# Designs tried in a protein design run: peptides against a protein of PDB entry 5KEZ. Part 25

Target 1, 320 residues: chain A of PDB entry 5KEZ
Amino acid sequence: NVAIYNPFRPWWERYQPVSYKLCTRSGNEDEFRNMVTRCNNVGVRIYVDAVINHMCGNAVSAGTSSTCGSYFNPGSRDFPAVPYSGWDFNDGKCKTGSGDIENYNDATQVRDCRLTGLLDLALEKDYVRSKIAEYMNHLIDIGVAGFRLDASKHMWPGDIKAILDKLHNLNSNWFPAGSKPFIYQEVIDLGGEPIKSSDYFGNGRVTEFKYGAKLGTVIRKWNGEKMSYLKNWGEGWGFVPSDRALVFVDNHDNQRGHGAGGASILTFWDARLYKMAVGFMLAHPYGFTRVMSSYRWPRQFQNGNDVNDWVGPPNNNGVI

## One batch from the design tools (peptide; made by RFdiffusion4, then SolubleMPNN)

Design b1_p10_3_s3 (from b1_p10_3, 6 letters changed)
Fold by OpenDDE base, seed 4:
Structure b1_p10_3_s3 (fold): chain B 320 residues (1-320), chain A 10 residues (1-10)
Amino acid sequence: as target 1 above (320 residues)
Amino acid sequence: GSASNIGGAK
C-alpha cells in the first residue's frame, strides 16, 4: 500500500493499495506465512481484510512511496506491480462531475464512482476479477480461512460473486477437503439508501451496522430505551438473518466518529458501557460475533472532530 | 451517506 508520511503512517494508508504484494508495515510474506502456520496449528484461523474495490487515492503523488517499494502513478492509473492501467478503472463509467461518489442515494454512483477519491477498479472486467482472485487465492493457499471484503457496498454483488467463483478451496493441511473460504462483506446499511445488505447475501455474511448503533442507544439509555427491549434482539429488531450477520459493537471507522452509527457507538473510551455491550453481544446467540481490539491515541477535538483520528497502532518508527 | 475507511483518502 501507499506509505503516507503526512500525517505519519496513518492507519488508513492500509486501505490504499498499490499492489497485492504481502509486504506491509506488519512484515513480509515469509513472516505472514509463518504467522498463519503457527496460528492454524493451534486452531486460530486468519481472515484477511481484502481491499479489492479500489487502489490508492487519486491525489497521491506518483513514485515508489509504498510499503514494498512498488512504483505507482495514480494520475495515469498505472499500477505495474499488478499490473493495472487506465483501462482497469471506472473513470469513464462514473458520471459525476468530480469522479467521486456525490449521492449515496444513487446506487450506480456508489458502485461506479470513487469512494472519497480512491481509484475505483472496473470489477466488471474479467481481467480485474482474475487479478483479485489471484491475490486472494495466494492467501488461501498460504492457509487463511477467509476474508472480510472491504467496501463491498461499493462493488456490484455480481462482480463479487464472479471473483468468489474463482477462489480455491481452503488449504487441506488445516481444513477439511473441499472447504470454502469464509466470506463476510462490509456493507453499511442503516436504512434510507438504495443499496441493501440483502443484495449481498448470496456472497456470504454481511456486516450488520444496525447492531452496534442500536445496542449503543440501549446501553446508553437513550430515547427511553431499556435492556428489557432486547428480548427480541436480532431479527426482531429488523436486523438481517442471524446466519447472514456479522455483528460487532464498534469498528475502526465508527470508533473514530465516522462511518456508520454516529454518537451512539460504544467504544473503549467509555470502558464500562463498552464492556457491558461486548458482554451482551458475546452472550447473545444472534449473528457471528467480532470483538474489536484497538488502542489509545492522543485525541484532539476541534469543532467536534478528532484531528488525530488518523493515528495508527503503536509502532516503531512506522513498523508494527 | 455512509462510507468506510474515509480518513485521509482524498
Scores: peptide ipSAE 0.059, ipTM 0.837, DockQ to the pose 0.146
Fold by OpenDDE base, seed 2:
Formats: sequence, structure tokens, C-alpha cells
Structure b1_p10_3_s3 (fold): chain B 320 residues (1-320), chain A 10 residues (1-10)
Amino acid sequence: as target 1 above (320 residues)
Amino acid sequence: GSASNIGGAK
């Protein structure tokens, strides 16, 4: 991914890829392979957060300022380490003046335009699908168990399906022969927008963002909500079917007041309430559960916004 | 709108 130095190595640089090389602040490919092997050998499975909707930001300066030293040029859409060129992006499809998503009530913008300036890949092209599949298959062959598909609401479900159909079976050194990768898709659907989580059920599980938002409201006792109302928690509250749901109390975005339901979301900053919410989630038989492990940073609020929301994990001069 | 992983173009 791109190496950002202003601000100094923010968390979000990880979501700006310039290649599919396994070479980042977390380590190189050999170190990753070693970690996967060690984890699998003790029954811990690895699921990769796969960024396949886009490459880096349009405004990032061209050059070799990346975690693996690969050259890239956002202005000309040149990513030779893949390789991608101007033919592999949705610039011609997006009809907004800025080239970015401007209206989330327009499903075509949401899927064909740039997410906050991130160069949007043309996933309708078999070439692009194949390059992504090659990346994911390399990870499968290393021994990962599955994937979180980042920014899934910004990809057409059929394009995702086409990529998934190219995937290998899991590595038989650790998984039964014929095993398929576990897939869960990040789709922010709190209602009120045209793109629905149900559009993606055919590809795998989906994130249920209503879960953390509603649970936060109940635990905080907002709007007269009571814990006793959680008796029919799950489908009874209008959530997706349990076998399609991946549930969580918070994620890295809404932990920073961003994304979906930030105001009601409980985080480690409110330790007592957060433990109540996580405990309830683990005890209640709805969905596939995900527990967040995060870190503290020096928050500084200005006009209701944390100006240090960019701060990444604890590090030593950029080295994690 | 509901965006995730904010911090795109700088």
C-alpha cells in the first residue's frame, strides 16, 4: 500500500493498495506465511481483510513511496506491479463531476464512482477479476481460511460472484479436501438507502451494522429501551437471517465515530457498557460473532470531531 | 452517506 507520512503512517493507508504483494508494515510474505502456518498448527484460522474494490487515492503523489517500494501513478492509473492501467478503472462509467460518490441514494454512483477519492476498479472486466482472484488464491494456497471483502456495497454482487467462482479450495494441509473459503462481506445497510445487504446473500455472510447500532441504544437506555426488549433479539428486531449475519459491537470505523451508527456505538472507551454489550453478543445465539481488539490513541476533539482519528496501531517510528 | 475506511485522496 501507499506509505503516508502526513499524517505519519495513518491506519487508513492500509486500505490504499498499489499492488497485491504481501509486503506491508506488518511484515513480508515469508513472515506472513510463517504466521499463518503457526496459527493453523494450533487451530487458529486466519481471515484476510481483502481490499479489492479499489486502489489508492487519486490525489496521492506518483512514485515509489509504498510499503514494498513498487512504483505507482494514480494520475495515469498506472499500477505496473499488478499490472493495472487506465483501462482497468471505472472513470468512464462514473458520471459525477468530481468522480467521487456524491449521492448514496444513487446505486450506480455507489458502485461505479470513487469512494472518497479511491480509484475504483472495473470489476466487470475478466482481466481485473482474474488479477484479484490470483491475489486471493495465493493467500488461500498459503493457508488462510477465508476473507472479509472490504467495501462490498461498492461492488456489484455479480462481479463479486464472478471472482469467488475463480477461487481455489482451501489448503488440504490444514482443511478437509474440498473445503471452500469462508466469505463475509462488509455492507453498511442501516436502511434508507437503495443498496441492501440482501443483495449479497448469494456470495456469503454480510455484516449486520444494525446489530451494534441497536444494541448500543439499548445498553445506553436511549429512547426508553430496556434490556428486557432483547428477548427476541436477532430476526425479531428486523436483522438479516442468522445464517447470513456477521455481528459485532464495533469496528475500526465507527469506533472513531465514522461509518454506521457512530453515536450509539459502544467501544472500549466506555469499558463497563462495552463489556455488557460484548458479553450479551457472545451469549445470545444469533449470527457469527466478531470481537474487536483495538488500541488507545490520544484523542483530541475539535468541533465534535477527533482530529487524531487517523492514528494507527502502536508502533516504533512507523514499524509495527 | 455511509462510507467506510475513510481517508482516501489527500
Scores: peptide ipSAE 0.058, ipTM 0.834, DockQ to the pose 0.151; fails the geometry check
Fold by OpenDDE base, seed 3:
Structure b1_p10_3_s3 (fold): chain B 320 residues (1-320), chain A 10 residues (1-10)
Amino acid sequence: as target 1 above (320 residues)
Amino acid sequence: GSASNIGGAK
């Protein structure tokens, strides 16, 4: 991914890829392979956050400022380490003046335009699908168990399916022969927009952002909410079917006030209430549960916004 | 609209 130095190595640089090389602030490919092997040998499975909707931001300077030193040029859409070129992006499809998503009520913009300036890949092309599949298959062959598909809301479900259809079975050294990768898709659907979580049920599980948002209001006792109202928690509250749901109290975005859920989201900053929410989630049978492991940073609120929401995890001069 | 992984372009 791109190496950002202003601000200094923010967490979000991870979501701006310039190659599919397994070489980042966390280590190189050999170290990753070693970690996967050691984890699998004790029954701990690895799921990769796969960033496949886009490459880096359109305004990032060209050069070799990346975690593995690969050259890239956002201006010319040149990513030779893949390789991608101008033919592999949706610039010609997006009809907005900025080239970015401007209206989330237009499903075509949401899928074909850039998410906050991130160069949008042409996932209808078999070439692009194959490059992504090669990346994911390399991870599968290393021994990962599955994937979180980042920004799935911004990809056409059929394009995702086409990529998934190219994937290998899991590594038989640790998984039963014929096993398929576990897939869950990040889709923010709180209602009111044309793209629905149900559009993606055919590809695997989806994130249920209503879960953390609603649980937060109940635990906080907002709007007269009571714990007794959780009697029909799950589908009874309008959530997706349990067998399609990936549930969580918070994630890296909404713990910073981004994405979905707003002020209702409980985080480690509210330790007592957060432990109550996480405990409830783990005790209740609805959905597949995900527990967040995060870190403290020096929050500084100016005009209601944390100016340090970019701060990444504890590191040694940029190396994690 | 709701976006994920909010960050600057550079």
Scores: peptide ipSAE 0.060, ipTM 0.836, DockQ to the pose 0.125
Fold by OpenDDE base, seed 5:
Structure b1_p10_3_s3 (fold): chain B 320 residues (1-320), chain A 10 residues (1-10)
Amino acid sequence: as target 1 above (320 residues)
Amino acid sequence: GSASNIGGAK
């Protein structure tokens, strides 16, 4: 991914890929293989956050300022380490003036335009699908158990399916022969927009962002809501079917006020209430649960926004 | 409001 130095190595640089090389601040490919092997050998499975909707931001300077030193040129859409070129992006398909998503009520913009400037891959192309599948298959062969598909809302479900259809079975050294990778898709659906979580049920599980948002309001006792109202928690509250849901109290975005949920989202900053919410989530039989492990940072609020929401995990001068 | 992984992409 790109190496960003202003601000200094933010968390979100991880979501701006320039290659599919397993060479980042977390380590090199050999170190990753070693970790996956050690984890699998003790029954801990690895699921990779796969960023396949886009490459880096369109305004990032060309050069070799990346975690593995790979050259890239966003301006010319040149990513030779893949390789991708200008033919592999949706620039001509997006019809907005800026090239970015401008209206989330327009599904075609959401899928075909750039997410906050991130260069949008042409996932309709078999070449692009194959390059992504090659990346994911490499991970499968290493021994990962599945994937979180980042920004799935911004990909056509059929394109995702086409990629998934190219995937190998899981590594038989650790998984039963014929096992398929576990897939869960990040889709933010709080209602009121054209793209629905149900559009993606055919590809695997989806994130249920209503879960954390609604649970937050209940635990906070907002609007007179009571814990007793959670008796029919899950599908009774209008959430997706349990077998399609991946649930969580918070994630890296909404604990920073980004995305879904707003102020209702409970985080480690409200330790007591957060423990109550997480405890309830783990006790209640709805969905596939995900527990967040995060970190503290020096928050500085200006006009209601944390100007330090970019701060990444604890590190030693950029080294994790 | 509906975006994820928001950061200085530009």
Scores: peptide ipSAE 0.057, ipTM 0.833, DockQ to the pose 0.131

Design b1_p10_3_s4 (from b1_p10_3, 4 letters changed)
Fold by OpenDDE base, seed 1:
Structure b1_p10_3_s4 (fold): chain B 320 residues (1-320), chain A 10 residues (1-10)
Amino acid sequence: as target 1 above (320 residues)
Amino acid sequence: GSASDPSGAK
C-alpha cells in the first residue's frame, strides 16, 4: 500500500493498495506464511481483509513511496506491480463532476464512482477480476480460510460473484477436500439508501451494522430502550437472516466515531458497557460473531472530533 | 447522512 507521511503512517493507509504484494507494516510474505501455518496447526483459521474495490487515492503523488517499494502513478492510473493501467478503472463510467461519489441515493454512482478519491477498479473486466482472483488464490494456497471483502457496497454483486467463481478450494493440508473460502462482505445498510444487504446474500455473509448501533442504544438506555426489548433480538429487530449475518459491537471505523452507528457504538473506551454488549453478543444465538481486538491511542478531541483518530496500531516495522 | 465506508474517507 501507499506510505502516508502526513499524518505519519496512519492505519487507513492499509486500505490504499498499489500492489497485491504481501509486504506491509504488518510483515512480509514469509512472516505471513509462518503465521498462517502456525495458526492452522492449532486450529486457528485466518481470514484476510481483502481490499479489491479500489487502489490508492487519486491525489497521492507518483513514485515508490509504498510498503513494498513498488512504483505507482495515480494520475495516469499506472500500477505496474499488478499490472493495472487506465483501461482498468471506472473513470469513464462515473458521470459525476468530481469523479467521486456525490449521492449515495444513486446506486450506480455508489458503485462506479470513486469512494472519497480512491481509484475505482473496473470490476466488470475479466482482466481485473482475474488479477484480483490471483491475489486471493495466492492467499488461499498459503492456507487462509476466507476473506472479508472491503467496501462491498461499492462493488456490483455480480462482479464479486465472478471473482469468487475463480477461487480455488481451500488448502487440503488443513481443510477437507473441496472446502470453499468463507466469505463475508462489508455492506453498510442502515436503511434509507438503494443498496441493500440482501443484494449480496448470494456471495456470502454480510456485515449487519444495525447490530452494534442498536445494541449500543439499548445498553446505554437511550430513548427509553430497555434490555428486556432484546428478547427477540436478531430477525425480530429487522436484522438480516442469522445465516447471512456477521455481527459485531464495534469495528475499526465506528470505534473512532465514524461511519455507521455514530455515538451509540460501544467501545473499549467505555469498558463496563462494552463488556456487557460483547457478553450479550456471544451469549445470544444470532449471526456469526466477531470480537474486536484494538489498541489505545492518545485521543485529542477538537470540536467533537478526535484529531488523532488516524493513529495506527503499535508497530515495530515502521521502517517499511 | 450517507452510510459510507470511513476507511475510504481517510
Scores: peptide ipSAE 0.064, ipTM 0.826, DockQ to the pose 0.102
Fold by OpenDDE base, seed 4:
Structure b1_p10_3_s4 (fold): chain B 320 residues (1-320), chain A 10 residues (1-10)
Amino acid sequence: as target 1 above (320 residues)
Amino acid sequence: GSASDPSGAK
């Protein structure tokens, strides 16, 4: 991915890929392979956060400022390490003046235009699908158990399916023969927008962002909410079917006050309430649970916004 | 309102 130095190595640089090389702030491919092996050998499975909707931001300077030194040129849509070129992006398909998503009530914009300037891959193309599948298959062959698909809302479900249909079975050294990758898709659906979580049920599980948002409200006792109202927690609250739900109290985005959920989202900053929420989540049978592991950072609020929400995990001069 | 993915935020 792109190496950003202003601000200094933010967490979100991870979501601006320039190649599919397993060479990042966390280590190289050999180190990753070693970690996966060690984890699998003790029954801990690895799920990769796969960024396949886009490449890096269109405004990033061309060069070799990347975690593996790969050259890239956002201006010309040149990512030779893949390789991608201008033909592999949706520049000509997006109808907005800016080239970015301008209206989230327009599903075509959400999927065909750039997410906050991130170069939008033409997932309609088999070439692009195949390059992504090759990347994911490489990970599968290493021994990962599945994937979180980043920014799934911004990809057409059919394109995702086409990629998933190209995937190998899981590595038989650790998984039963014929096992399929575990897939969960990040789709922010809090209602009010045309893209629905149900659009993606055919591909795997979906993140249920209503879970953390509503649970936060209840635990905080906002709007007269009571714990007793959680009796029909899950589908009874309008959430997706349990077998399609990936649930969580917070994630890295809404932990920082943006993304989905607003101020209702509970985080480790409110330790007592957070523990209550996490405890409830783990005790309740609804959905597949995900527990957040985060870190403290020096929050600095200006006009209600944390200007340091970019701060990544503890590191040694950028190396995690 | 819009529920955007802020992964591209600078």
Scores: peptide ipSAE 0.068, ipTM 0.836, DockQ to the pose 0.107
Fold by OpenDDE base, seed 3:
Structure b1_p10_3_s4 (fold): chain B 320 residues (1-320), chain A 10 residues (1-10)
Amino acid sequence: as target 1 above (320 residues)
Amino acid sequence: GSASDPSGAK
């Protein structure tokens, strides 16, 4: 991915890929392979956060400022380490003046335009699908168990399916023969927008962002909410079917007040309430549960916004 | 507002 130095090595640089090389601030491919093997050998499975909707931001300077040293040129859409070129992006398909998503009530913009400047891949092209599948299959062959599909809201469900149809079975050294990768898709659906979580049910599970948002209001006793109202928690609260839901109290985005949930989201900053929420989630049978492991950072609020929301995990001069 | 990810920051 792109190496960002202003601010200094933010967490979100990981979501701006310039190649599919397994070479980042966390380590190289050999170290990753070693980790996957050691984890699998003790029954711990690895699920990769796969960034396949886009490449890096259009405004990033061309060069070799990347975690694996690969050259890239956002201006010319040149990513030779893949390789991608201008033919592999949706620049001509997006009809907005900026090239970015301008109206989230327009599903076509949400899928075909750039997410805040991130170069949007033409996922309708078999070439692009194949390059992504090759990346994911390499991970599968290493021994990962599945994937979180980042920014799934911004991809057409049919394009995702086409990629998934190219995937190998899981590595038989650790998984039963014929096993398929576990797939869950990040889709932010709090209602009011045309793109729905149900659009993606055919590809795998989806993130249920209503879960953390609503649970936060209940445990905080906002708006007269009571714990007793959780009697019909799950589908009874309008959430997606349990067998399609991946649930969580917070994630890396909304613990910073972004994405979905706002101020209702409980985080480790509110330790007592957070432990209550996580305990409830783990005790309740609804959905597939995900527990967050995060870190403290020096929050500085200015005009209601944390100016240090970019701060990444503890590191040694940018290397984890 | 729009439900977007701050991971899209540039």
Scores: peptide ipSAE 0.069, ipTM 0.839, DockQ to the pose 0.116
Fold by OpenDDE base, seed 5:
Structure b1_p10_3_s4 (fold): chain B 320 residues (1-320), chain A 10 residues (1-10)
Amino acid sequence: as target 1 above (320 residues)
Amino acid sequence: GSASDPSGAK
């Protein structure tokens, strides 16, 4: 991915890829392979956060300022380490003046335009699908158990399906022969927008962002909400079917007060309430549960916003 | 109003 120095190595630089090389601040491919092997050998499975909707931001300077030193040129859409070129992006398909998503009530913009400047891959192209599948298959062959598909809301479900149809079975050294990768898709659906979580049920599980938002409201006792109202928690609250749901109290986005849920989201900053919410989530048999492990950072609120919400995990001058 | 993905920050 790109190496961002202003601000200094933010967490979100990880979501701006310039190649599919397994070479980041977390380690190289050999180290990753070693970790996956050690984890699998003790029954711990690895699920990769796969960034396949886009490459890096269109305004990032060309060069070799990346975690593995790969050259890239956002201006010319040149990513030779893949390789991608101008033919592999949706520049001509997006009809907004800026090239970015401008109206989230327009599903076509949400999927064909750039997410805040991130170069949008033309996932309708078999070439692009194949390059992504090769990346994911390499990970499968290493021994990962499945994938979180980042920014799935911004990809057409059919394009995702086409990629998934190219995937290998899981590595038979650790998984039964014929096992398929576990897929869960990040889709922010709090209602009121045209893109729905149900659009993606055919590809695997989806994130249920209403879960953390509503649970936070109840635990905080907002609007007269009571714990007894959680008796029919799950589908009874209008959530997606349990067998399609990936649930969580918070994630790396909404613990920073943005993305989905706002101030209702409980985080480690509110330790007691957070423990109550996580405990309830683990005790209640709805959805596939995900527990967050995060870190403290020096929050600095200005005009209601944390100006340091970019801060990544603890590091030594950029080295994790 | 609209829920965007903050991972798209630049």
Scores: peptide ipSAE 0.071, ipTM 0.840, DockQ to the pose 0.110

Design b1_p10_4_s1 (from b1_p10_4, 5 letters changed)
Fold by OpenDDE base, seed 3:
Structure b1_p10_4_s1 (fold): chain B 320 residues (1-320), chain A 10 residues (1-10)
Amino acid sequence: as target 1 above (320 residues)
Amino acid sequence: AVISGKYRLP
């Protein structure tokens, strides 16, 4: 991914890829292989956060400022380490003046235009699908168990399916023969927009952002909410079917006031209430559960916004 | 519109 130095190595640089090479702030490919092997050998499985909707931002300077040192040029859509070129992006498909998503009520913009300047991959092209599948299959070969698909609402479900159909079975050194990768898709659907979580049920599980938002309201006792109201928690509260839900109290976005959920989201900053929420989530049978492991950062609020929401995990000069 | 903050906003 791109190496950002202003601000200094933010967490979100990881979501701006310039190659599918496995060398990042976390380590190189050999170290990753070693970790996956050691984890699998003790029954701990690895699921990769796969960024496949886009490459880096269009405004990032061309050069070799990347975690693997690979050259890239956003201006010319040149990513030779893949390789991608201008033919592999949706610049000609997106019809907005800016090239960015301008109207989230237009599903075609949401999927065909750039998400906040991030160069949008032409996922309808078999070439692009194959390059992504090769990346994911490489990870499967290493021994990962599945994937979180980042920014899934910005991809056509059929394009995702086409990629998934190219995936190999899991590595038989650790998984039963014929095992398929576990897939869950990040889809922010709180209602009110045309793209729905149900559009993606055919590809795997989806994130249920209503879960953390509503649970936070209840545990905070907002608006007269009571714990007793959780008697029909899950589908009874309008959430997606349990077998399609990936649930969580918070994630990296909404613990920073981003994404979905607003002020109701409980985080480690409210330790006691957070432990109650996580405990309830783990005890309740609804959905597939995910527990967040985060870190403290020096929050500085200006006009209601944390100007340090970019701060990544504890690191040594940018290396985790 | 609800979007991820993981992306550098212009």
Scores: peptide ipSAE 0.161, ipTM 0.885, DockQ to the pose 0.780
Fold by OpenDDE base, seed 4:
Structure b1_p10_4_s1 (fold): chain B 320 residues (1-320), chain A 10 residues (1-10)
Amino acid sequence: as target 1 above (320 residues)
Amino acid sequence: AVISGKYRLP
């Protein structure tokens, strides 16, 4: 991914890829292989956050400022380490004046236009699908158990399916023969927009952002909500089917006041209420649970926004 | 519209 130094190595640089090489702030490919092996050997499985909707921002300077040193040129859509070129992006498909998503009520914009300037990959192309599948298959062959698909709402479900259909079975050194990768898709669907979580059920589980938002409201006792109302928690609250849901109290985005959920989202900053919410989530059978492991950072609020929301995990001069 | 914090430019 791009290496950003202003601000200094923010967490979100990881979501601006320039290659599919396994050399990042967290280590190189050999170190990753070693980690996956050690984890698998003790029954801990690895699920990779796969950024496959886009490459880096269109305004990032060309050069070799990347975690693996690979050259890239956003202006010419040149990512030779993949390789991608201008034919592999949706520049001509997006019909907005800016080239960015301008209207989230237009599903075609949401999927065909750039997400805040991030170069949008042409996932309709078999070439692009294959390059992504090769990346994911490399990880599968290393021994990962599955994937979180980043920014899934910005990809056509059929394109995702086409990629998934190219995936290998899991590594038989650790998984039963014929095992398929575990897939969960980041889809922000709180209602009111045309793209629905149900559009993606055929590909795997989806993130249920209503879960954290509603649970936060209940635990905070907002709007007269009571714990007793949780009797029909899950589908009874309008959430997706349990077997399609990945649930969580917070994630990295809404922990920082971004993403879905608003002010109701509970985080470790509210320790007591957060423990209550996480405890309830783990005790309740609805959905596949995800527990957040985060860190403190020097929050600095200006006009209600944390200007330090970019701060990544504790690191040694950028190395995590 | 809800956007992720990853949608930032340097």
Scores: peptide ipSAE 0.173, ipTM 0.893, DockQ to the pose 0.875
Fold by OpenDDE base, seed 2:
Structure b1_p10_4_s1 (fold): chain B 320 residues (1-320), chain A 10 residues (1-10)
Amino acid sequence: as target 1 above (320 residues)
Amino acid sequence: AVISGKYRLP
C-alpha cells in the first residue's frame, strides 16, 4: 500500500493498495506465512481483510513511496506491480462530474464511482477479476480460512460472485478436503438507501451495522429503551437472518466517529458499558460474533471532531 | 451518507 507521511503513517494508508504483494508494515510474505502456519497449528484461523474494490487515492503522488517499494502512478492509473492500467478502472463508466460518488441514493454511483477519491476498479472485467482471484488464491494456498471483503457496498454483487467462483478450496493441510473459504462482506445498511444487505446474501455473510447502533442505544438507556426489550434481539428487531449476519459492537471506523452508528456506538473508551454490550453479544444466540481488539491514541477534539483520528496502532517510527 | 474514513486528502 501507499506510505503516507503527512500525517505520519495513518491507519487508513492500509486501505490504499498499489499492489497485491504481501509486503506491508506488518511484515513480509515469509513472516506472514510463518504466522498463518503457527496459528493454524493451534486451531486459530486467519481471515484476511481483502481490499479489492479500489486501489489508492487519486490525489496521492506518483513514485515508489509504498510499503514494498513498488512504483505506482494514480494520475495515469498505472500500477505495474499487478499490473493495472487505465483500462482497468471505472473512470469512463462513472457519470459524475467529479468522478467521485456524489449521491448515495444512486446505486450506480455508489458502485461505479470513486469512494472519496479511491480509484475504482472495473470489476466487470475478467482480467481484473482474475488478478483479484490470484491474490486471494495465493492467500488461500498459504492457509487462510477466509476473507472480509472491504467496501462490498461499492461492488456489484454479481462481480463479487464471479471472483468467489474462481477461488480454490482451502489448504488441505489444515482444512477438510473440499472446504470453501469463509466470506463476510462489509455492507453498511441502516435503511434509507437503495443498496440493501440482502443484495449480498448469495455471496456470504454481511455485516449488520444495525446491531451495534441499536445495542448502544439500549445500553445507554436512550429514548426510554430497556434491556428487557432485547428478549427478541435479532430478527425480531428487523436485523438480517442470523445465518447471514456478522455482528459486532464496534469497528475501527465507528470507534473513530466514522462509518455507521453515530454517537450510540459503544467502544472501549466507555469501558463499563462496552463490557456489558460485548458480554450480551457473546451470550445471545444471534449471528456470527466479532470482538474488537484495538488501542488507545491521543484523541484531540476540535469542533466536535478528533483531529487525531488518523493515528494507527502502536509502532516504532512507523514499523509495527 | 456516513462512510468509511479510509481516505484523507494530504
Scores: peptide ipSAE 0.171, ipTM 0.889, DockQ to the pose 0.784
Fold by OpenDDE base, seed 1:
Structure b1_p10_4_s1 (fold): chain B 320 residues (1-320), chain A 10 residues (1-10)
Amino acid sequence: as target 1 above (320 residues)
Amino acid sequence: AVISGKYRLP
């Protein structure tokens, strides 16, 4: 991915890819293979956060300032390490003046325009689908069990399906023959917008962001809410079907006040209430559960916002 | 609209 130095190596640089090489601040490909093997051998499965909607921001300077040293040029849409060129992006398809999403009530903009300047891949093209599938199949062959599809809201469900149809079965060294990768899709759907979580049910599970938001209000006893109201927790609260839901108390975004949930989201910063929420989630039979493992950073609030919300995880890999 | 915090430019 692109190396961002201002601020210094933020967490979100990982979501600005310039290649599909397994070479980042988390380690190199050999180290990743080693980890996957060791984990699989003791029954721990690996699911990869796959960034396949876009490449890096259009305003990033061209050059070799990336975690694996690959050259890239956002201005000319040149990513030779893949390779991608100007033919592989939705620049000509997006009809907004800025080239960015301007109206989230327009599903076409949400899927065909750039998300805050991130270069939007033309997933309608078989070439692009194949390059993404090759990346994911490489991971499958290494031994991963499945994927979180980042920014699924910004991809057409049919394009996702086309990519998934190109995927290999899981590695038979650790999985039964014919096993398919586990897929869950990040879709932020709190209602009120045209894109719905249900649009993606055919591809796999979907993140249910209402879960953490509503659970937080209940445990915090906001608006007179009580734990007893959780009797019909799940579908009774308007959430997606249990067999389509991936649920969580918090994630990396809303832990930092971003994404869905706002101030209601419980995090490790409120340890007692957070333990209650996580305990409830694990005990209640709704959805596929995910537990957050995070880290502390030096929070500094100015005008109600943490100016250090960019701080990435602890790292000792130097300048890579 | 609610968006991820990853959508940042330098």
Scores: peptide ipSAE 0.165, ipTM 0.890, DockQ to the pose 0.889

